# Ledger of designs, part 58: peptides against a protein of PDB entry 5LHZ

Target 1, 78 residues: chain A of PDB entry 5LHZ
Amino acid sequence: QLLKSVFVKNVGWATQLTSGAVWVQFNDGSQLVVQAGVSSISYTSPNGQTTRYGENEKLPDYIKQKLQCLSSILLMFS

## One batch from the design tools (peptide; made by RFdiffusion4, then SolubleMPNN)

Design b2_p16_7_s4 (from b2_p16_7, 7 letters changed)
Fold by OpenDDE base, seed 1:
Structure b2_p16_7_s4 (fold): chain B 78 residues (1-78), chain A 16 residues (1-16)
Amino acid sequence: as target 1 above (78 residues)
Amino acid sequence: SLISEIREMLKSLKPW
């Protein structure tokens, strides 16, 4: 279930879920899901392809950028 | 790691 959704200017929407996950829907059509109890993140590209990344993986720069954006969003939530 | 840092941030959010 959804707990809280916020509109983030020039980014998209970020939603907290009861599961402990944050779901970001970016303006470019991509999506990111991060959950406290899960060691991997889920990225869905605009074409619908989903990839999971683990904590020890080398991340593509565009993923790093979206994660950095997410960190800023989380500061807004706090 | 970046992912670990973000996950720790999540754990600190309300209402969790």
Scores: peptide ipSAE 0.643, ipTM 0.915, DockQ to the pose 0.684
Fold by OpenDDE base, seed 2:
Structure b2_p16_7_s4 (fold): chain B 78 residues (1-78), chain A 16 residues (1-16)
Amino acid sequence: as target 1 above (78 residues)
Amino acid sequence: SLISEIREMLKSLKPW
């Protein structure tokens, strides 16, 4: 279930879920899901392919950039 | 790690 959705200029939409996850829908068509109680993140590319990344895994630069963007969004939520 | 840091930030958010 959705708790709260916010529009983020030049990024897209960020939504808090009842599960404890934040779901970001980026303008480029990609999506990112991060959840407090889950050690891995979920990234969906614009073509619909979904990949999970663990917290100790080497991340592609574009994933790091999305996560840095998310960290900035979370500061706005607090 | 970056993922770990973000997860910690999530724990501090309301309304959870």
Scores: peptide ipSAE 0.643, ipTM 0.915, DockQ to the pose 0.699
Fold by OpenDDE base, seed 5:
Structure b2_p16_7_s4 (fold): chain B 78 residues (1-78), chain A 16 residues (1-16)
Amino acid sequence: as target 1 above (78 residues)
Amino acid sequence: SLISEIREMLKSLKPW
């Protein structure tokens, strides 16, 4: 279930879920899901391919950039 | 890690 959805200019939409996850839908067509109780994140590329990344693995730069963007969004939520 | 930091930030968000 969706709790709150926020439009972020030049980024996309960020949504809080009842599950404890935040779901970001980026303008480039990609998506990112992060959840407090889950050690991995889910990234979906614009072509629909989904990849999970663990908290201790090396991340591609474009994933790091999107996570930094998410960090900024979360600061706005606080 | 970056992911760990994000997860910790999530824990402090309202309404959770």
Scores: peptide ipSAE 0.645, ipTM 0.915, DockQ to the pose 0.695
Fold by OpenDDE base, seed 3:
Structure b2_p16_7_s4 (fold): chain B 78 residues (1-78), chain A 16 residues (1-16)
Amino acid sequence: as target 1 above (78 residues)
Amino acid sequence: SLISEIREMLKSLKPW
């Protein structure tokens, strides 16, 4: 279930789920799913390919950038 | 890590 969805200008949509996850749908067609109780994140590229990244992995720069964006988005939920 | 920081922020979000 969806708890709260917010539109973020020049970014996309961010949604809180009852599962404890935040789901971000970026304007470029990519998606991020992060959950407090799960040590890995899920990134889906615009072509639909999904990759999971752990907390101790070296992340691609574009993933880091989107996570930094997510950090800013989470402040909007607060 | 950046992921850890995000996860910590999630813990503080309402209504969780």
Scores: peptide ipSAE 0.647, ipTM 0.916, DockQ to the pose 0.679

Design b2_p16_8_s1 (from b2_p16_8, 9 letters changed)
Fold by OpenDDE base, seed 1:
Structure b2_p16_8_s1 (fold): chain B 78 residues (1-78), chain A 16 residues (1-16)
Amino acid sequence: as target 1 above (78 residues)
Amino acid sequence: DPLIQEIRQLLSNLPP
């Protein structure tokens, strides 16, 4: 269930779910899903490929960029 | 990666 959605200029939409997850839909068609209590993040590329990344593994630069953007969004939500 | 740790910390601070 959706709790609230926020439009983020030059980024896309960020939605907080009742589950505690945050879902970001980027303008380029990619998506991030992160959730409290879960050690991994989920990234879906524009072509629909989904990859999960753990907190101890090396991240691609483009993922780091998305995560930095997400950090800013989460600060805004707080 | 410290970014994921940061995300997890920020998530824990969100209103339920």
Scores: peptide ipSAE 0.593, ipTM 0.896, DockQ to the pose 0.742
Fold by OpenDDE base, seed 4:
Structure b2_p16_8_s1 (fold): chain B 78 residues (1-78), chain A 16 residues (1-16)
Amino acid sequence: as target 1 above (78 residues)
Amino acid sequence: DPLIQEIRQLLSNLPP
């Protein structure tokens, strides 16, 4: 269930879920799902492929960029 | 990656 969704210019939509997760739908068609109680993040590419990244592994640059964007979004939510 | 740690920290600050 959705709590609130915010439109982020030049980024996409960010939604806080009742589960505690935050779901970002980027304009490029990719998606991120992150949740405080989970040690990994979920990235879905525009082609629908989903990859989970753990907190101790090396991240692709494009993932890092999206996570940086997400950080800014989360600051807005709080 | 410290980014995920940062994300998790920020998530913990969100209102329920």
Scores: peptide ipSAE 0.594, ipTM 0.897, DockQ to the pose 0.811
Fold by OpenDDE base, seed 3:
Formats: C-alpha cells, sequence, structure tokens
Structure b2_p16_8_s1 (fold): chain B 78 residues (1-78), chain A 16 residues (1-16)
C-alpha cells in the first residue's frame, strides 16, 4: 500500500510504501525500489527488466546517477 | 557501493 507520494520536478514520482520501501518512478520510465532492511536495491529499466544490486558490488554509472538523485529525494523527505 | 549504504541510512531516518 502507498503511504504517500510526492511529485519531484524533472525527476518523477517518489512514493513511500507502508512496507517501509521507497519507490521512485523516473520520467524516463525506469524505477528504483529501496528499503532500509534490505541490503540490495532494485532497478527496473524502461523496458521492464529488473536487476538487483547489492551494496558491495560495482554499479553502472547510470545507476549511480539515479541513486544520487534518490539520495537527494530522501533528504527532502526527512 | 557506498551510495547504497548511504541510501539505506537515509531510509532509516524516514518517519514510518
Amino acid sequence: as target 1 above (78 residues)
Amino acid sequence: DPLIQEIRQLLSNLPP
């Protein structure tokens, strides 16, 4: 279930779920799902392919950029 | 990647 959704200009929508996860739907059609109690993040590409990235693995640059954006969003939420 | 760790830390600060 959705707890709250926030429109982020030039980014997309960021939603806090009752599960504690945060779901970002980017304008390019990609998505991130992150949760404090889970050691990996979930990225879904615009074509619907989902990849999980662990906190100790090397990340593609485009993922880093979206994570940096997400970091800024989370700072706004708090 | 430290970005994931940072995000997890920020998530823990969010109100439920």
Scores: peptide ipSAE 0.595, ipTM 0.898, DockQ to the pose 0.843
Fold by OpenDDE base, seed 2:
Structure b2_p16_8_s1 (fold): chain B 78 residues (1-78), chain A 16 residues (1-16)
Amino acid sequence: as target 1 above (78 residues)
Amino acid sequence: DPLIQEIRQLLSNLPP
């Protein structure tokens, strides 16, 4: 299931899955799961609650910040 | 949000 895991200093771990998804485990205990063929992202808060956000809806600022971080990570993967 | 679209674009460029 796991293709590659990368440690990102001051961020956490980013893992590429065989499904095509990328899974980020942040140091604050939150998680993101994103995938090219899916129009929504999955965010799990530190308390374990999961929320899906579509590409056309307004995002909370803290989600935007984590997505911005993820963008930087993905650029490093390429 | 444009961020999600950007993420999707970047994901499409990853090695399989």
Scores: peptide ipSAE 0.593, ipTM 0.896, DockQ to the pose 0.838

Design b2_p16_8_s2 (from b2_p16_8, 9 letters changed)
Fold by OpenDDE base, seed 3:
Structure b2_p16_8_s2 (fold): chain B 78 residues (1-78), chain A 16 residues (1-16)
Amino acid sequence: as target 1 above (78 residues)
Amino acid sequence: DPLIQEIRQLLAQLPP
């Protein structure tokens, strides 16, 4: 279930779920799902392919950029 | 990647 959704200009929508996860739907059609109690994040590309990235693995640059954006969003939420 | 760790820390600080 959705707890709250926030529109982020030039980014997309960020939603806090009752599960504790945060779901970001980017304008380019990609998505990130992150959760504090889970050691990995999930990225869904615009074509619907989902990849999980662990906190100890090397990330593609485009993922880093979206994570940096997400970091800024989370700072706004708090 | 430290970005994931940072995000997890920020998530933990969010109000439920």
Scores: peptide ipSAE 0.591, ipTM 0.898, DockQ to the pose 0.846
Fold by OpenDDE base, seed 4:
Structure b2_p16_8_s2 (fold): chain B 78 residues (1-78), chain A 16 residues (1-16)
Amino acid sequence: as target 1 above (78 residues)
Amino acid sequence: DPLIQEIRQLLAQLPP
């Protein structure tokens, strides 16, 4: 269930879920799902491929960029 | 990656 969705200019939509997850739908068609209490994040590429990344592994630069963007979004939510 | 740690920290601060 959705709590709230915010439109982020030049980024996309960010939605907070009742589950404690935050779901970002980027303009490029990719998606991120991050959730409280879960040590990994989920990235879905524009072609629909989903990859989970753990907190101790090396991240691709494009993932880091999106996570940095997400950090800014989360600051807005709080 | 410390970014995920940061994300988790921020998530922990979200209401509710």
Scores: peptide ipSAE 0.589, ipTM 0.897, DockQ to the pose 0.741
Fold by OpenDDE base, seed 2:
Structure b2_p16_8_s2 (fold): chain B 78 residues (1-78), chain A 16 residues (1-16)
Amino acid sequence: as target 1 above (78 residues)
Amino acid sequence: DPLIQEIRQLLAQLPP
């Protein structure tokens, strides 16, 4: 299931899955799961609450910040 | 949000 895991200093762990998804475990206890073939992202808060966000909806600022961080991580993977 | 679209584009370029 896991292809590759990368430790990102001051961020957390980013893991590429065989499914094509990327799973990020942030130091604050939150998580992101994103996948190229899926139009929505999955965010799990530190308390375990999971929310899906579509690509056309307005995002909370803290989600945008984590996505921006993920963008930088993905550039490193390639 | 353009960020999600950007993420999707970057994911598509990752090695399989």
Scores: peptide ipSAE 0.587, ipTM 0.897, DockQ to the pose 0.838
Fold by OpenDDE base, seed 1:
Structure b2_p16_8_s2 (fold): chain B 78 residues (1-78), chain A 16 residues (1-16)
Amino acid sequence: as target 1 above (78 residues)
Amino acid sequence: DPLIQEIRQLLAQLPP
């Protein structure tokens, strides 16, 4: 269930779910899903490929960029 | 990666 959605300029839409997850839909068609209590994040590329990344593994630079953007969004939600 | 750890910390601080 959706809790609230926020439009983020030059980024896309960020939605907080009742589950404790945050879902970001980027303008380029990619998506991030992060959830409290879960140690991994989910990234979906524009072509629909989904990859999960754990907190102890090396991340691609483009994922780091998305995560940095997400950090800013989460600070805005708080 | 410290970014994921940061995300987890921020998520924990969000209002329910």
Scores: peptide ipSAE 0.584, ipTM 0.896, DockQ to the pose 0.724

Design b2_p16_8_s3 (from b2_p16_8, 8 letters changed)
Fold by OpenDDE base, seed 2:
Structure b2_p16_8_s3 (fold): chain B 78 residues (1-78), chain A 16 residues (1-16)
Amino acid sequence: as target 1 above (78 residues)
Amino acid sequence: DPLIKEIRELLAKLPP
């Protein structure tokens, strides 16, 4: 299931899955799952609550910040 | 919000 895991200093861990998804475990205890073939992302807060966000909806600032971070991480994977 | 689309485009370029 796991293809590659990368430790990102001051951020957390990012793992590429065989499903095509990327799973990020942030140091604050939150998690993010994204996948090329899916138009929505999955965010899990530190308390374990999960929310899905679509690509055309307005995002909370803290989600935007984590996505910006993920963009930088993905550039390291290639 | 264009961020998710941008992320998806980056994901599509990753090695399978």
Scores: peptide ipSAE 0.623, ipTM 0.905, DockQ to the pose 0.794
Fold by OpenDDE base, seed 1:
Structure b2_p16_8_s3 (fold): chain B 78 residues (1-78), chain A 16 residues (1-16)
Amino acid sequence: as target 1 above (78 residues)
Amino acid sequence: DPLIKEIRELLAKLPP
């Protein structure tokens, strides 16, 4: 269930879910899902491929960039 | 990478 959605200029939409997850839909068609209590994140590329990343692994640069963007969004929500 | 840990910490602070 959706809790609230925020439009983020030059990024896309960020939605907080009742589950404790945050879902970001980027303008490029990619998506990130992060959830409290879960140690991994989910990234879906524009072509629909989904990959999960753990907190102890090395991340691709483009994932780091989107996560940094997400950090800024979460600060907005707080 | 420390980013996912950072994200999790921020999530924990969000209002339910």
Scores: peptide ipSAE 0.623, ipTM 0.904, DockQ to the pose 0.740
Fold by OpenDDE base, seed 3:
Structure b2_p16_8_s3 (fold): chain B 78 residues (1-78), chain A 16 residues (1-16)
Amino acid sequence: as target 1 above (78 residues)
Amino acid sequence: DPLIKEIRELLAKLPP
């Protein structure tokens, strides 16, 4: 279930779920799902392919950029 | 990558 959704200009929508996860839907059609109790994050590309990334692995630059964006969003939420 | 850990830490601080 959705707890709250926030529109982020030039980014997309960020939604806090009752599960504790945060779901970001980017304007380019990609998505990120992160959760404090889970050591990995999920990225869904615009074509619907989902990849999980662990906190100790090397990340593609485009993922790093979206995570930096997400970091800023989370700071806005708090 | 430290970004994921950083994000998880920020997420943990969010009010439920």
Scores: peptide ipSAE 0.625, ipTM 0.906, DockQ to the pose 0.840
Fold by OpenDDE base, seed 5:
Structure b2_p16_8_s3 (fold): chain B 78 residues (1-78), chain A 16 residues (1-16)
Amino acid sequence: as target 1 above (78 residues)
Amino acid sequence: DPLIKEIRELLAKLPP
């Protein structure tokens, strides 16, 4: 279930879920799902492929960029 | 990558 959705100009939509997760739908068709109780994040590419990244992994630059964007979004949620 | 830990810490501070 959805708790709160925020439109982010030139980025997409960010939604807080009742599960405690935050779901970001980017304009490029990709998605991120993050949750405090889970040590990994989920990235879905525009073609629908989902990859999980752990907190000790080296991330691709495009993932880092999206996570940095998400960080800014989360500050707005608080 | 420290970004994921940072994100998780921010999530923990979100209002329910």
Scores: peptide ipSAE 0.625, ipTM 0.905, DockQ to the pose 0.826

Design b2_p16_8_s4 (from b2_p16_8, 7 letters changed)
Fold by OpenDDE base, seed 2:
Structure b2_p16_8_s4 (fold): chain B 78 residues (1-78), chain A 16 residues (1-16)
Amino acid sequence: as target 1 above (78 residues)
Amino acid sequence: DPLIQEIRELLANLPP
């Protein structure tokens, strides 16, 4: 279930879920799902392909950029 | 990647 959704200009929508996850829907059609108790992140590309990345894994640059954006969003939620 | 760890730490401090 959705707890709250925030519109982020030039980024997209960020939604906090009752599960503890945060779901970001980017303007480019991609999505991120992250959760404190889960060791991996979920990225869905605009074409709908989903990939999970572990915290010890080397990340593609475009994923890093989206995570840095997410970091800023999470600071706003605090 | 340190970014994921940072994200997890920030998530842990979000209001319930």
Scores: peptide ipSAE 0.508, ipTM 0.871, DockQ to the pose 0.851
Fold by OpenDDE base, seed 5:
Structure b2_p16_8_s4 (fold): chain B 78 residues (1-78), chain A 16 residues (1-16)
Amino acid sequence: as target 1 above (78 residues)
Amino acid sequence: DPLIQEIRELLANLPP
């Protein structure tokens, strides 16, 4: 279930879920799903391929950019 | 990556 959805200009939509996860749907068709109790983040590319990244592994630059954007969004939610 | 840790910390403080 959805708790709160926020439109972010030139970025996409960010949604807080009742599960405790935050789901971001970017304008480029990619998606991020993050949750505090989970040790990995989920990234879905525009073609639908999903990859999980752990907190101790090196991230691709394009993922870092999206996570930086997500950080800003989470600060707005709080 | 420090970004993931930052995200997790922000999530922990997210209401509700």
Scores: peptide ipSAE 0.512, ipTM 0.873, DockQ to the pose 0.793
Fold by OpenDDE base, seed 1:
Structure b2_p16_8_s4 (fold): chain B 78 residues (1-78), chain A 16 residues (1-16)
Amino acid sequence: as target 1 above (78 residues)
Amino acid sequence: DPLIQEIRELLANLPP
């Protein structure tokens, strides 16, 4: 279930779910889903390809950039 | 990656 959604200027929409997940829909059509208690993050590219990344693996730079955006969003939610 | 760890920590501290 959706808990709350916020518009983030120059980023897109961020939604907090009752499950403890946060779902970001970026303006470029990509998406991030992160969830409390889950050791991996989910990235979906604009073409619909989904990749999961664990906390111990090397991240592509474009993913790091998205995660930096997510970090700032989470700080706003707190 | 420390970014994912940071995200996990922030998620853990989110208000319900």
Scores: peptide ipSAE 0.515, ipTM 0.873, DockQ to the pose 0.776
Fold by OpenDDE base, seed 4:
Structure b2_p16_8_s4 (fold): chain B 78 residues (1-78), chain A 16 residues (1-16)
Amino acid sequence: as target 1 above (78 residues)
Amino acid sequence: DPLIQEIRELLANLPP
């Protein structure tokens, strides 16, 4: 199910899945999963708690920062 | 949040 994984210095690992999802494992132990065709993103905190965020809801700043990082990663994948 | 929309747009442009 893994297409490719890239190591991002000072960030972590980003993996493109055959499902169309991108999975980012951050160095702080948190994770993001985003997928085309899915209206929400999945964030897992370092303690393992998972929260889904919709595209129309307000995001915590730390999530925004990680998404901004993800944006840069996605540009790299493209 | 427009950031999620940006992410979705970028995802749409990923190679399969």
Scores: peptide ipSAE 0.501, ipTM 0.868, DockQ to the pose 0.787

## One batch from the design tools (peptide; made by RFdiffusion4, then SolubleMPNN)

Design b2_p17_3_s1 (from b2_p17_3, 7 letters changed)
Fold by OpenDDE base, seed 5:
Structure b2_p17_3_s1 (fold): chain B 78 residues (1-78), chain A 17 residues (1-17)
Amino acid sequence: as target 1 above (78 residues)
Amino acid sequence: SSLIQKLLEKIQKFLNA
């Protein structure tokens, strides 16, 4: 279930889920889900392909950029 | 919040892998 959604200018939407996850829908059509208690993150490309990454694997730079963006968003709510 | 902090820490782990 959705708990709270915020619009982030020039980024997209960030939504907190009751599961403890944060779901970002970027303007480019990609999505990122980060959930507490889960050892992986989920990235969905604009074409709908979803890839899960473990915390010990090196991420593509474009994923790191999305995560850094998400961190900046989350800092506004801490 | 504590949840947000946990998420931030998790993200940092991924960024530093």
Scores: peptide ipSAE 0.732, ipTM 0.929, DockQ to the pose 0.829
Fold by OpenDDE base, seed 4:
Structure b2_p17_3_s1 (fold): chain B 78 residues (1-78), chain A 17 residues (1-17)
Amino acid sequence: as target 1 above (78 residues)
Amino acid sequence: SSLIQKLLEKIQKFLNA
């Protein structure tokens, strides 16, 4: 279930889910899901391919950049 | 919120892996 969606200029949409997850839909068509209590994150590329990453994996730089962006968004919600 | 803080900490863990 969706709780709230917020438009973020030059980024996209950030949505809080009842599951304790935050779902970001970026303007480039990619998506990122980060959920509390889950040991992985989910990234969906613009072409629709989804990859899950564990917390001990070395992430691609482009995903790190999006996570950093998400952190900035989350700070606005705190 | 506590949830947001948990998410932030989780993200940092991933960024520092």
Scores: peptide ipSAE 0.733, ipTM 0.929, DockQ to the pose 0.833
Fold by OpenDDE base, seed 1:
Structure b2_p17_3_s1 (fold): chain B 78 residues (1-78), chain A 17 residues (1-17)
Amino acid sequence: as target 1 above (78 residues)
Amino acid sequence: SSLIQKLLEKIQKFLNA
């Protein structure tokens, strides 16, 4: 369930879910979901393909960049 | 918030892997 959705300039939309997750919909059509208490993150490419990554995996650079972006968004929420 | 802090810490774990 959606709790709050915020438009982020030059990024897209960031939504807080009641589950404790944050869902980002980027302008390039990709999506990222990070949830507290879950050991993986979810990335969805613009074509709709979803990949889950574990916390010990080496991430692609483009995923790291999006996570860094999400961190800055979360700091704005705090 | 505690939730935001948990999420930030989680992201850092992924970035440092």
Scores: peptide ipSAE 0.731, ipTM 0.928, DockQ to the pose 0.844
Fold by OpenDDE base, seed 2:
Structure b2_p17_3_s1 (fold): chain B 78 residues (1-78), chain A 17 residues (1-17)
Amino acid sequence: as target 1 above (78 residues)
Amino acid sequence: SSLIQKLLEKIQKFLNA
């Protein structure tokens, strides 16, 4: 269930879920879900394919870029 | 918040892997 959604200019929408996760819907159609206490993150490509990454995996650069973007968004929430 | 801090720390782990 959704808790709060925020529009982020030139990025998309960032939503906090009741689960404690943050869900970002990027303008390019991709999605990212990050939740504290879970050892993986979830990325969904624009074509709808979802991939989970573990914390010890080396991420593709485009995923790192989106995570960095999310970090900037989270700092705004703090 | 504590939740935001936990998320930031988690993301940093992924970025440094």
Scores: peptide ipSAE 0.732, ipTM 0.928, DockQ to the pose 0.878

Design b2_p17_3_s2 (from b2_p17_3, 6 letters changed)
Fold by OpenDDE base, seed 2:
Parts: sequence; structure tokens; C-alpha cells
Structure b2_p17_3_s2 (fold): chain B 78 residues (1-78), chain A 17 residues (1-17)
Amino acid sequence: as target 1 above (78 residues)
Amino acid sequence: SSLIEKLLSKIQKFLNA
């Protein structure tokens, strides 16, 4: 369930979920879900393919870039 | 907030893997 959604210029939408997750819908059609207390993150590509990554996995650079973007967003609310 | 700090810390772990 959704708590709050924020429009982020040049990024897309960032939504806080009741689960303790943040859900980002990027302008390129991709999505990222990061949840506290869960050892994996979820990335959905523009074509709808979803991949989960563990915390010890080497991430593709494009995923790292999106995570960095998310970090910047989160820092605004910390 | 505590939640945001937890998320930030988690993301850093992923970025440093």
C-alpha cells in the first residue's frame, strides 16, 4: 500500500510504501524497489522484466546509477 | 528518519559489493 508519492524532476516518481519500501518509477520506464529489512532489491526493466539482486552481488553500472539517484532523493528527506 | 537512514545504509552496501 502507498503512503506518499513525490514527483522528482528529471527522475520520475518516488513512493513510500507501508511495507517500509521505497518504490521509484523512472522516466525511462524502469522501476526500483528497495525495502528495509530485506536482503535484496528489485529492478524492473522498461520491458517489464523483473530481477532481484542480493546485497553481495556485483550490480550492473546502470543499476548502480539508479541507486545513487535514489540515495540523493532519500538524503533530501533524512 | 530511522527508515531513511536504514535505506541509505542498505543502498551503500549494494553499491560497494
Scores: peptide ipSAE 0.722, ipTM 0.926, DockQ to the pose 0.833
Fold by OpenDDE base, seed 3:
Parts: sequence; structure tokens; C-alpha cells
Structure b2_p17_3_s2 (fold): chain B 78 residues (1-78), chain A 17 residues (1-17)
Amino acid sequence: as target 1 above (78 residues)
Amino acid sequence: SSLIEKLLSKIQKFLNA
């Protein structure tokens, strides 16, 4: 269930879910899901391939960039 | 928001891995 969706200029859409997750749909077609209480994150590439990463894994730089972007978005809501 | 703070902390862990 969706709680709130916000449009972020030059980024995409960020949606808060009742599950405690934040779902970002980036302008490039990729997606990122981060949920409190879960030890992994989910990244979906523009072609629809989904990969889950654990918190101890070294992430690709392009995913780190998107996570940093998400952090900036979240700071706007805090 | 406590939830937002939890998410921020979680993301930071991933960025530092």
C-alpha cells in the first residue's frame, strides 16, 4: 500500500510504502527499494532485472550514486 | 521521522561497505 508519492525534479518519483519501504523510480528507468528492518536493498535495472544486495557487499558505483541520491531525498522529508 | 532516520542509517551502511 502506498502512503505518499512525491515527484523529485531531475530524479524521478519517490514513494513511501506502508511496509516501511521507500521505492524510487528513477528517470533512467531503474528502481531502488530500501526498507527499514531488512538487511538487503533491491535494485532493478531499466531492462527489468532485479538484484538484491546485502549490506556487507561492495556495491557498484552507479548504485552507490543512486543511494546517495536517495539519501538526499530522504533528508528532504526528515 | 524515525523511519526516515532508520532508512538514512541503513543506506549509510551500504555506502560504507
Scores: peptide ipSAE 0.723, ipTM 0.926, DockQ to the pose 0.844
Fold by OpenDDE base, seed 1:
Structure b2_p17_3_s2 (fold): chain B 78 residues (1-78), chain A 17 residues (1-17)
Amino acid sequence: as target 1 above (78 residues)
Amino acid sequence: SSLIEKLLSKIQKFLNA
């Protein structure tokens, strides 16, 4: 269930879910899901492939960039 | 909010891994 969706210029859409997750749909077609209480994050590439990463895994730089972007978005609403 | 702070902290852990 969706709580709120915010359009972010030059980024995409960021949606807060009732589950405690934030779902970002980037303009390039990729997606990120970060959920409180879950030890992993979910990344979906533009081709639809989904990968879950644990917090101790080395992330690809392009995913780190998207996470940093998400952090910036979240800070705006804190 | 508390939720946002938790998410920020979590993301930072991933970025620093």
Scores: peptide ipSAE 0.723, ipTM 0.926, DockQ to the pose 0.838
Fold by OpenDDE base, seed 5:
Structure b2_p17_3_s2 (fold): chain B 78 residues (1-78), chain A 17 residues (1-17)
Amino acid sequence: as target 1 above (78 residues)
Amino acid sequence: SSLIEKLLSKIQKFLNA
């Protein structure tokens, strides 16, 4: 279930889910899901391939960039 | 909110791995 969706200029949409997750749909067609209480994050590439990353894994730089973007969005609502 | 703070902390852990 969706709680709230926010349009972010030059980024895409950020949605808070009732599960405690935040779901970002980027303009490039990729997606990122970060959920409290879950030890992994989920990235979906524009072609629809989903990869889960653990907390201790070294992330690709493009994933880090998107996570940093999400952090900036979340800071606006903290 | 506390949830947002938890998410921020979680993301930071991933960024620092």
Scores: peptide ipSAE 0.723, ipTM 0.927, DockQ to the pose 0.832

